# Designs tried in a protein design run: peptides against a protein of PDB entry 7RZF. Part 88

Target 1, 358 residues: chain A of PDB entry 7RZF
Amino acid sequence: PFQEEHLKQLYKIVPIKDIRNLYVTFPIPDLQKYYKSNPGHYLGHLIGHEGPGSLLSELKSKGWVNTLVGGQKEGARGFMFFIINVDLTEEGLLHVEDIILHMFQYIQKLRAEGPQEWVFQECKDLNAVAFRFKDKERPRGYTSKIAGILHYYPLEEVLTAEYLLEEFRPDLIEMVLDKLRPENVRVAIVSKSFEGKTDRTEEWYGTQYKQEAIPDEVIKKWQNADLNGKFKLPTKNEFIPTNFEILPLEKEATPYPALIKDTAMSKLWFKQDDKFFLPKACLNFEFFSPFAYVDPLHCNMAYLYLELLKDSLNEYAYAAELAGLSYDLQNTIYGMYLSVKGYNDKQPILLKKIIEKM
Target 2, 358 residues: chain A of PDB entry 7RZF as posed
Amino acid sequence: PFQEEHLKQLYKIVPIKDIRNLYVTFPIPDLQKYYKSNPGHYLGHLIGHEGPGSLLSELKSKGWVNTLVGGQKEGARGFMFFIINVDLTEEGLLHVEDIILHMFQYIQKLRAEGPQEWVFQELKDLNAVAFRFKDKERPRGYTSKIAGILHYYPLEEVLTAEYLLEEFRPDLIEMVLDKLRPENVRVAIVSKSFEGKTDRTEEWYGTQYKQEAIPDEVIKKWQNADLNGKFKLPTKNEFIPTNFEILPLEKEATPYPALIKDTAMSKLWFKQDDKFFLPKANLNFEFFSPFAYVDPLHSNMAYLYLELLKDSLNEYAYAAELAGLSYDLQNTIYGMYLSVKGYNDKQPILLKKIIEKM

## One batch from the design tools (peptide; aimed at target 1 L68)

Design b2_p28_7 (made by RFdiffusion4)
Pose (drawn by RFdiffusion4):
Structure b2_p28_7 (pose): chain A 358 residues (1-358), chain P 28 residues (1-28)
Amino acid sequence: as target 2 above (358 residues)
Amino acid sequence: SYHELFEKKEAEFLKDNKFYFDLSLSLH
């Protein structure tokens, strides 16, 4: 649907709720026919990746961006999109051309070195282990899912869809990586600061927007010279699991969790798993404090401190959330809260690091 | 794992503005 008359354009949209965002839209052909190599998931794993020396961490280091989501958006049939959607700070709206410039800097940093064998082997291993201990399904919504993807795949791999991968073909990685060029951009800015500046309006919904077609100054500023920032490829993963042993049932087996420790400091509830036999467990905690909800100031500093802890600890723990160990730490009325779940091997390192950062 | 986390991040990110994202894909 994107003919070349309406390419290289930058719209400005006025919202109703106060948000600020930047959408970068590329068009690409259909790649649902390529469901074995999956080049869109490769570029999605290399663009939207937090951690040391990556696209998001440098935009955090310049103070412009809270978070960004990569990957490719799939629309209808016979055509596909690719999106880099970002949200903005107060002075992140002043330097949009520099943000998109850094986006093409990281794209060119990934075009000078192109394909990687170990990233494909690592991602295929992760999907294979994440498929081997695939948990049970709720019978409603699962049969709608496997009847929702029954139209595309044959009868054998109705289940093993986007789980098992056979081959690493770098030609398709290079093909979809070539289609991401600044002749193929469609920038869209959402900001509430364009109240009285909008000429055009939407008939269906009634929203207002613009047409600031990007002059060629910034296009030929985008693709001209792009060496690097301080970017780097992600490093070897250490949260990949290795212990897949189901520990045996002990003498004192109980059908409900029993109180084992009762002190004036803490108490526990414990139950070995009897039904599921998956090498994974969930640990949860609820820390209490009478000072958490005393007045609005003390009920306000709690969200700020806990949020800055999540800010400063996502850079470390995104590899744990990517390997299958997810944690969550949010505030409650009484006190604060913690819940770490996932594979059975790497809970101590992650929970201990959470405490010592806390 | 990656795909589940990607859907989660996308749903959390587009929680207050999914409408403006879909609108920007169909503007002329």

Design b2_p28_7_s1 (made by RFdiffusion4, then SolubleMPNN; from b2_p28_7, 9 letters changed)
Fold by OpenDDE base, seed 4:
Structure b2_p28_7_s1 (fold): chain B 358 residues (1-358), chain A 28 residues (1-28)
Amino acid sequence: as target 1 above (358 residues)
Amino acid sequence: MFRELQEKKEKEFLKDSKEYFDLSLRLK
C-alpha cells in the first residue's frame, strides 16, 4: 500500500500520443470480500454519472472535460484504488486544481446525502439485466477471463460475482467515501505540454515524468470543498426494464416487414423477431415534411430544430443508455428520421419523452 | 450494463489511457 509519503503527490507525465488525461487516485481497502455489496460500484455509478447535476455535466459546462470515468480498480494484494479519470480539454489542462475541487465538492455532496438504497437497487437491477442479456463472448477470451477470476470467487459464484448485487451496505459505502479525501489523493496529469519539463524517466517504458508534492494550500482548498448547489444526485432511472416477456411467434409471421397500417397520414410496417427471441425492439420513424428542403432557409431551420431537439433530450440520453435504450435523430431530404432501439419494455416511455420535446 | 458501459467507456478511454494509468500507479 502507499504510505503517507506517496500521497498528496502530483505526477506530470509525457504521453507518446497527443492525449490530455487527469487521474485522481485514492488508495482504498481491498473490497474483494464485499463483491456482493460492491460499494465501489455504487460510488463509481454516482461519480461517473453523466446526467443533470452530475460531476461530468458541470465540468463539461465549463469546457474543461470531455469524458469522465469513476470506479474501483484492483491494486496489489490487500489494497485497491478508487479512480476518477477525465479527458481534459486544452482549457481544462489549465484548471486542474479547480476540476479536482469540483470532484471533492461532488464527493462532499455524496457525504451530505448519505447512501441511498434506491441507487443501490438501480445498480442491482442494471447489473442483473447486463448479466441476463450478456452478449456471447469469444470462447477463448471468455475462458481466459473466467480462469483469471477463479482466483477471487468461489467456483459456484464465478459467473455471477461480477454482476449480481445482493446486499445493501451503507456502512461500506461510507467507509469507501471516507477514503476519498484530499489527504489520500494521488494526481497524475498526462499531457504533451510537459515535454521538456520533466526530470525523471520511468524504468519500464521510458516515459518521462515529473513528480511534485501538492502544496498544502491546495490540499487545504480541497479539504474545505463546500457544497456546490449545482451538484445533485441523479433522478430515478425510469428506463430500467422490468418486463422481459417474449411474445410467441405469430402463425402468420412473415420473413419481411408487413404493412399493418396504411392511411393518408401514416404507413406502419411490422416484423416480429423470428431469429433472436430477445425482449428488444427497433422502432424507426420517418417523418415527411414538404417544407424540410423547400429552400435553404427551411433546410437550415430543420437542421437547427434537430440540434435543439437533441440538446433538449440530453437529460434522458445517459439514463436511457444505462438501461439499454438508444435513440437516433437525423435530418433527411424528406424531413426527419427517428430511431428508438433496445429493451421494448420502456421504449414507450423514451418515445413519449422524445415526442414531448418535439 | 453500467459496469459494462463504464467498462466499455473505461475500455475505450483506457485503451489509450490504460497504459498511462497503469504507469501512474507504478510511479512512486
Scores: peptide ipSAE 0.036, ipTM 0.718, DockQ to the pose 0.732
OpenDDE base, seeds 1, 2, 3, 5: peptide ipSAE 0.026, 0.032, 0.069, 0.029; ipTM 0.689, 0.709, 0.739, 0.697; seeds 1, 3, 5 fail the geometry check

Design b2_p28_7_s2 (made by RFdiffusion4, then SolubleMPNN; from b2_p28_7, 11 letters changed)
Fold by OpenDDE base, seed 5:
Structure b2_p28_7_s2 (fold): chain B 358 residues (1-358), chain A 28 residues (1-28)
Amino acid sequence: as target 1 above (358 residues)
Amino acid sequence: MFNELMEKKEKEFNKDNKEYLELSLRLK
């Protein structure tokens, strides 16, 4: 569907909203029939990863990008797109060529490492968790969604097809990676900074834009993207839950938190879930320090300490969130508050990581 | 992709890219 004339194009688009986005788009084959392996999801997971050594981590460190998402999207009939979309900073808007170079460096890293079965397995496990514990959707929206996908999947699989990965297909991952090349790119930059600098208007919505061919020298620069030593594959996600056992409700379960431990240094309250019956827990810790708010100096030190602690935990934040775990750290007038929420199975691991950084 | 973060990313991805892709297809 996209011929050579449609590739290596740059679109400068004026948005209605005050947004700065970069879209790097690659035409890819229709992958719908490969939903059981979903190679686009695998690549989207890695390209869109936010952990240490990720594309986003590097681009954020440069102050160029706030957010990054990657994945496959349906196009017209018979083809799809792989899209990398970033939210640009004002500075990032000036470094679009370099941002795209970093994208190709990361893609080159993925080629060099090759398809990883363990990454596929993590995607499979994460999707299985998501499917199993999916929140109830509004019936109307859900029915409409199911009706919309009935033509893509067998009836017996229609409920699971979007979630359950079944087949590791490294060949398909490599096939998609082979389409993620500079010669196959369409770039769009969305910014109000292009207002009054466009020469075309889109007929349906009146969107103002300018189209330019990407210079061959820029394409060559991207084609020659080397391995950037800052890029690394993510480590295995230790927070993915595997145990979903729900303990029976205790006979003496109270409708309110019961004091189960009382010592000179600590009090512990516990409330068993009697309503939701999910393999989730909320751990809340309040730490008291007589020094936390004694004077402005101590208050500022406590603030700085917590900011440093949060920064030191950033390496785990994304992996925990992917696994359905979250934590919150706050200063209080009496000290510090810590909350850990989500699937209970790996909460001890996350809690240990937090405590080790404290 | 229905972990809360993945769902959020997917929703963001789908929301931001739907309009773009529709536009991109028209800008051929």
Scores: peptide ipSAE 0.156, ipTM 0.822, DockQ to the pose 0.426
OpenDDE base, seeds 1, 2, 3, 4: peptide ipSAE 0.054, 0.146, 0.176, 0.166; ipTM 0.775, 0.813, 0.826, 0.824; seeds 2, 3, 4 fail the geometry check

Design b2_p28_7_s3 (made by RFdiffusion4, then SolubleMPNN; from b2_p28_7, 12 letters changed)
Fold by OpenDDE base, seed 2:
Structure b2_p28_7_s3 (fold): chain B 358 residues (1-358), chain A 28 residues (1-28)
Amino acid sequence: as target 1 above (358 residues)
Amino acid sequence: MFRELQKKKEEEFLKDSKEYFELALRLK
């Protein structure tokens, strides 16, 4: 177990590659026995969320962070870590204390809102979809993985234990959230800017680092993290599929796309899936405009329009991705291309949102 | 998906930072 002397530490690490990373790490109890509720996954889902009002959205808006990952990781026997990891910009490297303050403000928001059963239900549903439609793994790798996890799960649950959530445990969520405090923090900053400023070398890889105690004034600043009004819980993910019905193959199903609509304004081709039999579809739209590529001005206007459209859709992109939906928007010499792919059930919702922003 | 996206982001991130992350975890 980590003693108090191992907490409130800052590690400055010199990478071989030109990377800038921040690791904010908290020692937590071993959560393996709680796999049916998976409270660390619940917190990782919220802290690592990329939607409006998320931690990442605020840190990106300041130009300090590119990416964020939050979640539990295995430690030694009898304990785990909860880790918030970010990719830092050059500017973000100068604002590490303020980045961590924002992390604690978001954590404080999670404490103020309390555990949300609807968020757990979304995690449950997303994991159930991921399990049901999991790709085939290589037999050797899969067998080795299963053999490894047989030590952790009952034989009857070994296939499902990593995916299927069964129990909403607000008490365990609160227990883990109570460990995410400044007095329990271990901070690592990875940057080439520490080259020649280190005093220690790691024995295994020869990595150069410096260890420092985090000043009590900084710990106190993080302990006094207020509620930042910019932080909000995510909205419900409306893109999570609930209908997985596979329609029977039509008697006259063609091996190629058939023209099913031909009008002055539109042509529609359709091909039923005759190979995969998945509750998924691919919608492809080509929009033709005689003005899209008529001159350099119109071409640049069409480009700018599409970039603005993409930006306006960013609020849905992450929620759609989590639900196994994707979209693509491209300029063409004829106009614009739109693709919507994934589970067919909620594609109309995503398509409607795209069209409403157009 | 969140686990896979986090795991892919973790695997891509861990490919580049795993050594430093393991270091940060091992540093006493």
Scores: peptide ipSAE 0.033, ipTM 0.583, DockQ to the pose 0.693
OpenDDE base, seeds 1, 3, 4, 5: peptide ipSAE 0.013, 0.027, 0.031, 0.030; ipTM 0.441, 0.654, 0.612, 0.609; seeds 1, 3, 5 fail the geometry check

Design b2_p28_7_s4 (made by RFdiffusion4, then SolubleMPNN; from b2_p28_7, 12 letters changed)
Fold by OpenDDE base, seed 2:
Structure b2_p28_7_s4 (fold): chain B 358 residues (1-358), chain A 28 residues (1-28)
Amino acid sequence: as target 1 above (358 residues)
Amino acid sequence: MFLELQKKKEEKFLKDSKEYFELSLRLK
């Protein structure tokens, strides 16, 4: 196990590739036995969230971070790590202490709000959907994977254990949150900017690094992380599908799209799925405007309009993507193209939100 | 097709960070 001497350490690492990454790592107990509740997944979902009021949203707004991932990882026998990893901008590399302060402010927000059963239920539902509609895996890889996980799960649960959540355990969520403290942190910064500034070499791969103790003043600054009013829990994800009914194939189903509506203002083509039999749909809209490409001014206005529309929809993009919905908006020489794809159940909700922003 | 975005992120994270984590475990 990691001793106190292994905590509150900063590693400056020289990569082979031109990358800038920050890893904030916390030693945690082995959570493998708690796979039915998976408290690390719950926390990873919230810490790694990309919606309004998320950690990533704030760090992006400052220009410090491009991407963020949070989650548990296996360590050695009898312990795990919880890791927050970010892709740093050049500016973010100068603000690592402040980035980590914001991480602790978000963690403090999670402590203040406490475990939320509705968030667990969303994770459960999302994982159930992912399990039910998972793609076919390559037999060799799948067999090897199953053989590996048979050591961790009962035979009857081996197919479901990585997906199906069964138990809401607020006590375990709080236990993991209690380990996410500055006194329990290991920080690594990966950047080529440390080239020629390292004093150690790793034995197996020859990776150059420098190890430093994090100053007590910095640890205290992170320990005194207040509630930042910019951080909020995500709203409920209204895009999670609940109806998976597959409608029977129509007797007159054509192998090609049929024109089912023809008016002066609209044409509608429809094709029923006769191949995949999934509770999914693809909605494609082509909007025609005689003004969209009439001159350079109108073309630029149409472009600007679409960029503003996309920006206004960013609040829904992540939640829709989590729920297996996607949309695409493109300018065309004739006007605009909109596509909505994924599970059909909540497509009307997403489409309505898009239309309300238009 | 539509794997959970979080699971995809975790898998990518685990893959991309594998070298780092192996290093972090060695830098005890």
Scores: peptide ipSAE 0.034, ipTM 0.685, DockQ to the pose 0.396
OpenDDE base, seeds 1, 3, 4, 5: peptide ipSAE 0.007, 0.025, 0.024, 0.031; ipTM 0.379, 0.698, 0.701, 0.695; seed 1 fails the geometry check

Design b2_p28_8 (made by RFdiffusion4)
Pose (drawn by RFdiffusion4):
Structure b2_p28_8 (pose): chain A 358 residues (1-358), chain P 28 residues (1-28)
Amino acid sequence: as target 2 above (358 residues)
Amino acid sequence: DEEEFVADILEEAEEDVNWNERRLEAAL
């Protein structure tokens, strides 16, 4: 649908609720026929990746961006999209050309070195382990899912869809990585600061927007010289699991969680799993404080402190959320709350780091 | 075409989503 008359264009959209965002849209051909190498997932794993020395951490270090989502959007049949969607700070709206410049800096930093063997082996191992201990399904919604992807795949791998990967073909990685060029951009800016500046309006929904077609100054400023920032490839993962042993049932087996520790400081509820036999457990906590909801100021500083803790700890724990260990830490009315769940091997390191950062 | 593209963008931009979860789903 994107013919070349309406490429290299930058729209400005006025919202109703106050948000600020930047969408970078590339068009790419259909890659659902390539469901064994999956080059879109490779570039999605290399673009939208938080951690040390990556695309998001540098934009956090210049104070322009809260978070960004990579990957490829799939539309209809016979055509596909690729999207880098970002949200903006107050002075992140002033430097949009520099943000997209850094996006092509990281793309060129990934084009000078191209394919990687160990990233494919690591991602394939992760999908294989995440498929081997695939948890039970709720019978409604699961049959709609496997009847939703029944049109594309044969009868043997109706289940093993986007779980098992056979081959690492760097040609398709290079092919989709070449189609990401600044002659293929379509920038879209959403900001509420364009109230009285919009000429065009949408008939269907009634939204207002513009046409600021990007002059060639900034295009030929985008692809001209792109060495690096302070970017780097992600490092070896240490949260990949190795212990897949189901521990045996002890003498005191109970059908419901029993109180084991009762002190004036804490209490526990414990139950060994009897039904599922998956090498994974969930640990949850609820910390109490009478000062958390006293007045609006003290009910306001709690969200700010807990949010800054999540800010400063996502850079560390994104590898745990990527390997299958997910944590969540949010506030409640009475006190604050914690819940870490996932594979059975790396809960102590993660929960201990959460406490000592807390 | 332009109006449909702007409607998609604005609908996705005003949608209440967890960005960290969407980045995690997009990295897989």

Design b2_p28_8_s1 (made by RFdiffusion4, then SolubleMPNN; from b2_p28_8, 16 letters changed)
Fold by OpenDDE base, seed 3:
Structure b2_p28_8_s1 (fold): chain B 358 residues (1-358), chain A 28 residues (1-28)
Amino acid sequence: as target 1 above (358 residues)
Amino acid sequence: FDERFVGEVLEESEKDKDLREELLKASL
């Protein structure tokens, strides 16, 4: 168990690779027995959210963070960690204290809003979809994984326990949120900028690091984290599939794509799935423009347009990705390529969002 | 505990190309 002496510590770590990462960690109780409610997953889902008013959206808007992950991790016997991990920009490395302040502001927002049953229901539905349509794993890896988790779950639940949420437990969510406090924090910063500024060497890998106490004034600054009006709970995920009906194979189904629409402005090819029988589709669009590659200026403008389009879609892309939808946008010598893949039920919604941003 | 934490943090940080996909896949 972490003693008080292990809390409020800052670790400056020198990586081998040129990486800049921030790990904000909180020791939490062992939640393994609460797998049916999984309060750590609920909090990880919200803290790690990438949508509008999320922690990541705000930290990206400041140019401090590229990516964020939040969730529970296994600890030693009888405790776990809650971790918020961010990929830092060079500028973000200078603003670590303020990044962590924003983390505590977001956590304070979660406390102020309280546990939301609809968020739990979305997590439940997403996990149920993931379980139902889980890809085939390599038998050796899967067997080893199952053998490992047999220590934690009843035999009858071992296949479902990691996915199927059953119980909304607001009390456990609040209990974990109460552990996400500045007085309970351990911070690690990973950066080559600490080279030659370390005083310790880790025994196993020879990793150079420095450990220091976080100043009480900094802890107090984080303890006084006010509500930041930029932080909002996510909106409901509109991309979660609800219809999993597999349409019967058409009598005229060809083994190859058939031309089903031919117009002056568009051709449409269709192939029904005759192999997988999944409620999934792949939509591929090629847009032709005589201007896309006419000269270097137009080529660069077409590139910049796609980068801006991707950026404008990031918030929807995340919600879609969680729901098992993906999109891809690429420049071609003829114009632009768009692909939309995943569960067919909500693909029209994602496609509409893409077209509205175009 | 501190050395193990440093080692685990570094191992996670340096594995991050494949493990981000696995942590994204494990958080999914």
Scores: peptide ipSAE 0.034, ipTM 0.607, DockQ to the pose 0.477
OpenDDE base, seeds 1, 2, 4, 5: peptide ipSAE 0.032, 0.033, 0.049, 0.032; ipTM 0.602, 0.599, 0.450, 0.607; seed 4 fails the geometry check

Design b2_p28_8_s2 (made by RFdiffusion4, then SolubleMPNN; from b2_p28_8, 17 letters changed)
Fold by OpenDDE base, seed 1:
Structure b2_p28_8_s2 (fold): chain B 358 residues (1-358), chain A 28 residues (1-28)
Amino acid sequence: as target 1 above (358 residues)
Amino acid sequence: FDDRFVGEILKESEEERDLRKELLEASL
C-alpha cells in the first residue's frame, strides 16, 4: 500500500530520446476480480476520449498536448494504477500544472455527471466487435498471452475475459473515480530539459531524475478544480456497427472489379469479397475536375480545400476510428480521392457526413 | 519503489508508448 510519503510526488526524468511526456498516476485498488464490469476501462475511455469536449481536445486547442492516453495498469499484488499519459509540446512543458488542473476539471465533470450506462454499453459493443473480428495473432505470442492470463480468469472465460463486458457497475466506477484525486497523485515529467538538473540515478537503467514533493498550494489548487464548461461527455458513437451480415457470394462473382454502372457522370466498379468474408467494405471515390491541376493557383486551392475539409471532419474522425471506420482524402492530378474503409454497416453514415461537409 | 517507478515510466515513454496506445485503444 502506498504510504502518504509516496503520494503527491513529482519526478523530473531525463530521457535518452528527445521526448516530452507527462504521466499522472493514481494508485487504485486491484480491479482484476471486476473484469466483467471493467470500471477502469470505462474511465479510460472517457478520459482518453479525443472528441469534442474531451480533455485532449481542450489541451490540443491550447497547443500543450499532442496525444493523450488514459487507463489502468497492473501494479504489484493487491493494487493497480490509473495513468493519464500525455505527449507534451514544448509549450505544454511550461504548463504542466495547468494541464493537470484540466485533468482534474475533467475528472470533476465525470463526478458531476455520474456513471452513464449508455457509455458502458458503447464500450461493451466496441469490445464485442473487437473480439468477434479480432485479427489472427502469431500463435507463439497468442499462446504465451493466454498462458499468462490463465492466472486471472476462469478457463472457460480466458478467451473472452479481456473483451466481453457483462455488468454495468456504477458503484465501481465511482470507487475508482474517487481515487483520482490530487492527494493521491504521482506525477512524472519526462524531458531532456532536466539534463544537469537531477540529483538521483535510477538503479536499473541508470536514468537520471529528480524527486520533489508537490507543494501543498498546488495540490490545493487541483483539489479546488471547478467545472470547466468546455468539458462535455462524448456524444453517442453513431458509427458502432450492429449489423454483421455477410452477403452470399454471387454466382457470377468475378475475381476482378466489374463495371456495374456507366453513366456520363459516373462509373462504378464492384468486387465482392471472395477471400476474407468479413462484414467490411472499401469504398473508393475518384472525383474528376478539369480545374484541379490547370495551374499552380488551382492546385493550391484544391489542396487548401482538402485541408479545410479534413479539419471540418475531425469531429467524426475519432468516433469513426473507435468504431473500426477510417477515411482518407487526397488531392490527385485529376481532382480528389476519397476512401472509406471498415465495417460496412455504418459506412453510409460516415460517407454522408463527408459529402455534407464537401 | 521510486526507482522502479522512474524506470517503468522511462521504459514506457521510450519503447512502449505506441504499443501502450495500441493496447489501451485495443483494451478500450
Scores: peptide ipSAE 0.027, ipTM 0.547, DockQ to the pose 0.452
OpenDDE base, seeds 2, 3, 4, 5: peptide ipSAE 0.024, 0.024, 0.026, 0.025; ipTM 0.536, 0.566, 0.568, 0.580; seed 3 fails the geometry check

Design b2_p28_8_s3 (made by RFdiffusion4, then SolubleMPNN; from b2_p28_8, 19 letters changed)
Fold by OpenDDE base, seed 2:
Structure b2_p28_8_s3 (fold): chain B 358 residues (1-358), chain A 28 residues (1-28)
Amino acid sequence: as target 1 above (358 residues)
Amino acid sequence: LDGRFVGEVMKEAESERDLRKELLEASL
């Protein structure tokens, strides 16, 4: 357990690689007994969110951060860590105090809104998707992970314990959120810019670092983090699949795409899956325009249009990715190509969003 | 404890492992 003397510390660390990272770390209680509610996952989902009004969206808008991750990590026996990790830009390295202020403003927003059962339900539904298809996706290094999990969960629950959110526990969410305070913070900044400015060497890896106490004025600044009106809870993820029914093979199922619609304006080919038996589909659209490549001006306009369309769809990209949906837009010599891939249940919703932006 | 924390941070920072994937997988 961290003593009070180990809190409010800043570590300036020299990497071997040319990387710039910020780690904002909080000691939290051991949450393993609460795996059925997983309050750390709930908070990690919100803090690590990439949609409009997210922490990452604001930090990206300032040019300070490229990526953000939030979540719980195992610690030593009897405690865990909650970590917010960001990849820093060169400019972001100069604004670490303000980045952390924004983290505490977002955390304060989560306190003000309180625990949301609908967010828990989304986490539950996402985990149910991951669980249901984990065995169908190539088992990566599952064996080493299972061996660790067997120490923590009953054998009967080991396969499900990671994925089955069963209990909404707002009290536990609030308890963890109460540990995410400036008085409990340990900050690590990783940058080559600290080379020659360190006074300690880590014994295991020989990593050079400097440790310093975070000034009380900075801690107070973070403690007084106000509600930033730019931060909002995410909107409901409308792309999360709930129907995983695999339709039976039609009697007339062909091994190749069959032409099912032929009109002056459109042709449609369909092939039912006869191999994978997954609740996934691939929708591919080719749009033909006689104007797309008529001259260099039209080519540039078609390119610009597609870039603007992609930019306008960025608000859905993260939510779609989380739900196991993807889209792709490409210019072709004949016009435009659109692909929508992933779970079939919510593909019509994503396709509608794309068409509404076109 | 301080040296161990630095070592853990560096192991993560220099690992080609997507900490996002590990935290997502650990939060699972």
Scores: peptide ipSAE 0.071, ipTM 0.662, DockQ to the pose 0.434
OpenDDE base, seeds 1, 3, 4, 5: peptide ipSAE 0.126, 0.057, 0.109, 0.064; ipTM 0.717, 0.626, 0.699, 0.638; seeds 1, 4, 5 fail the geometry check

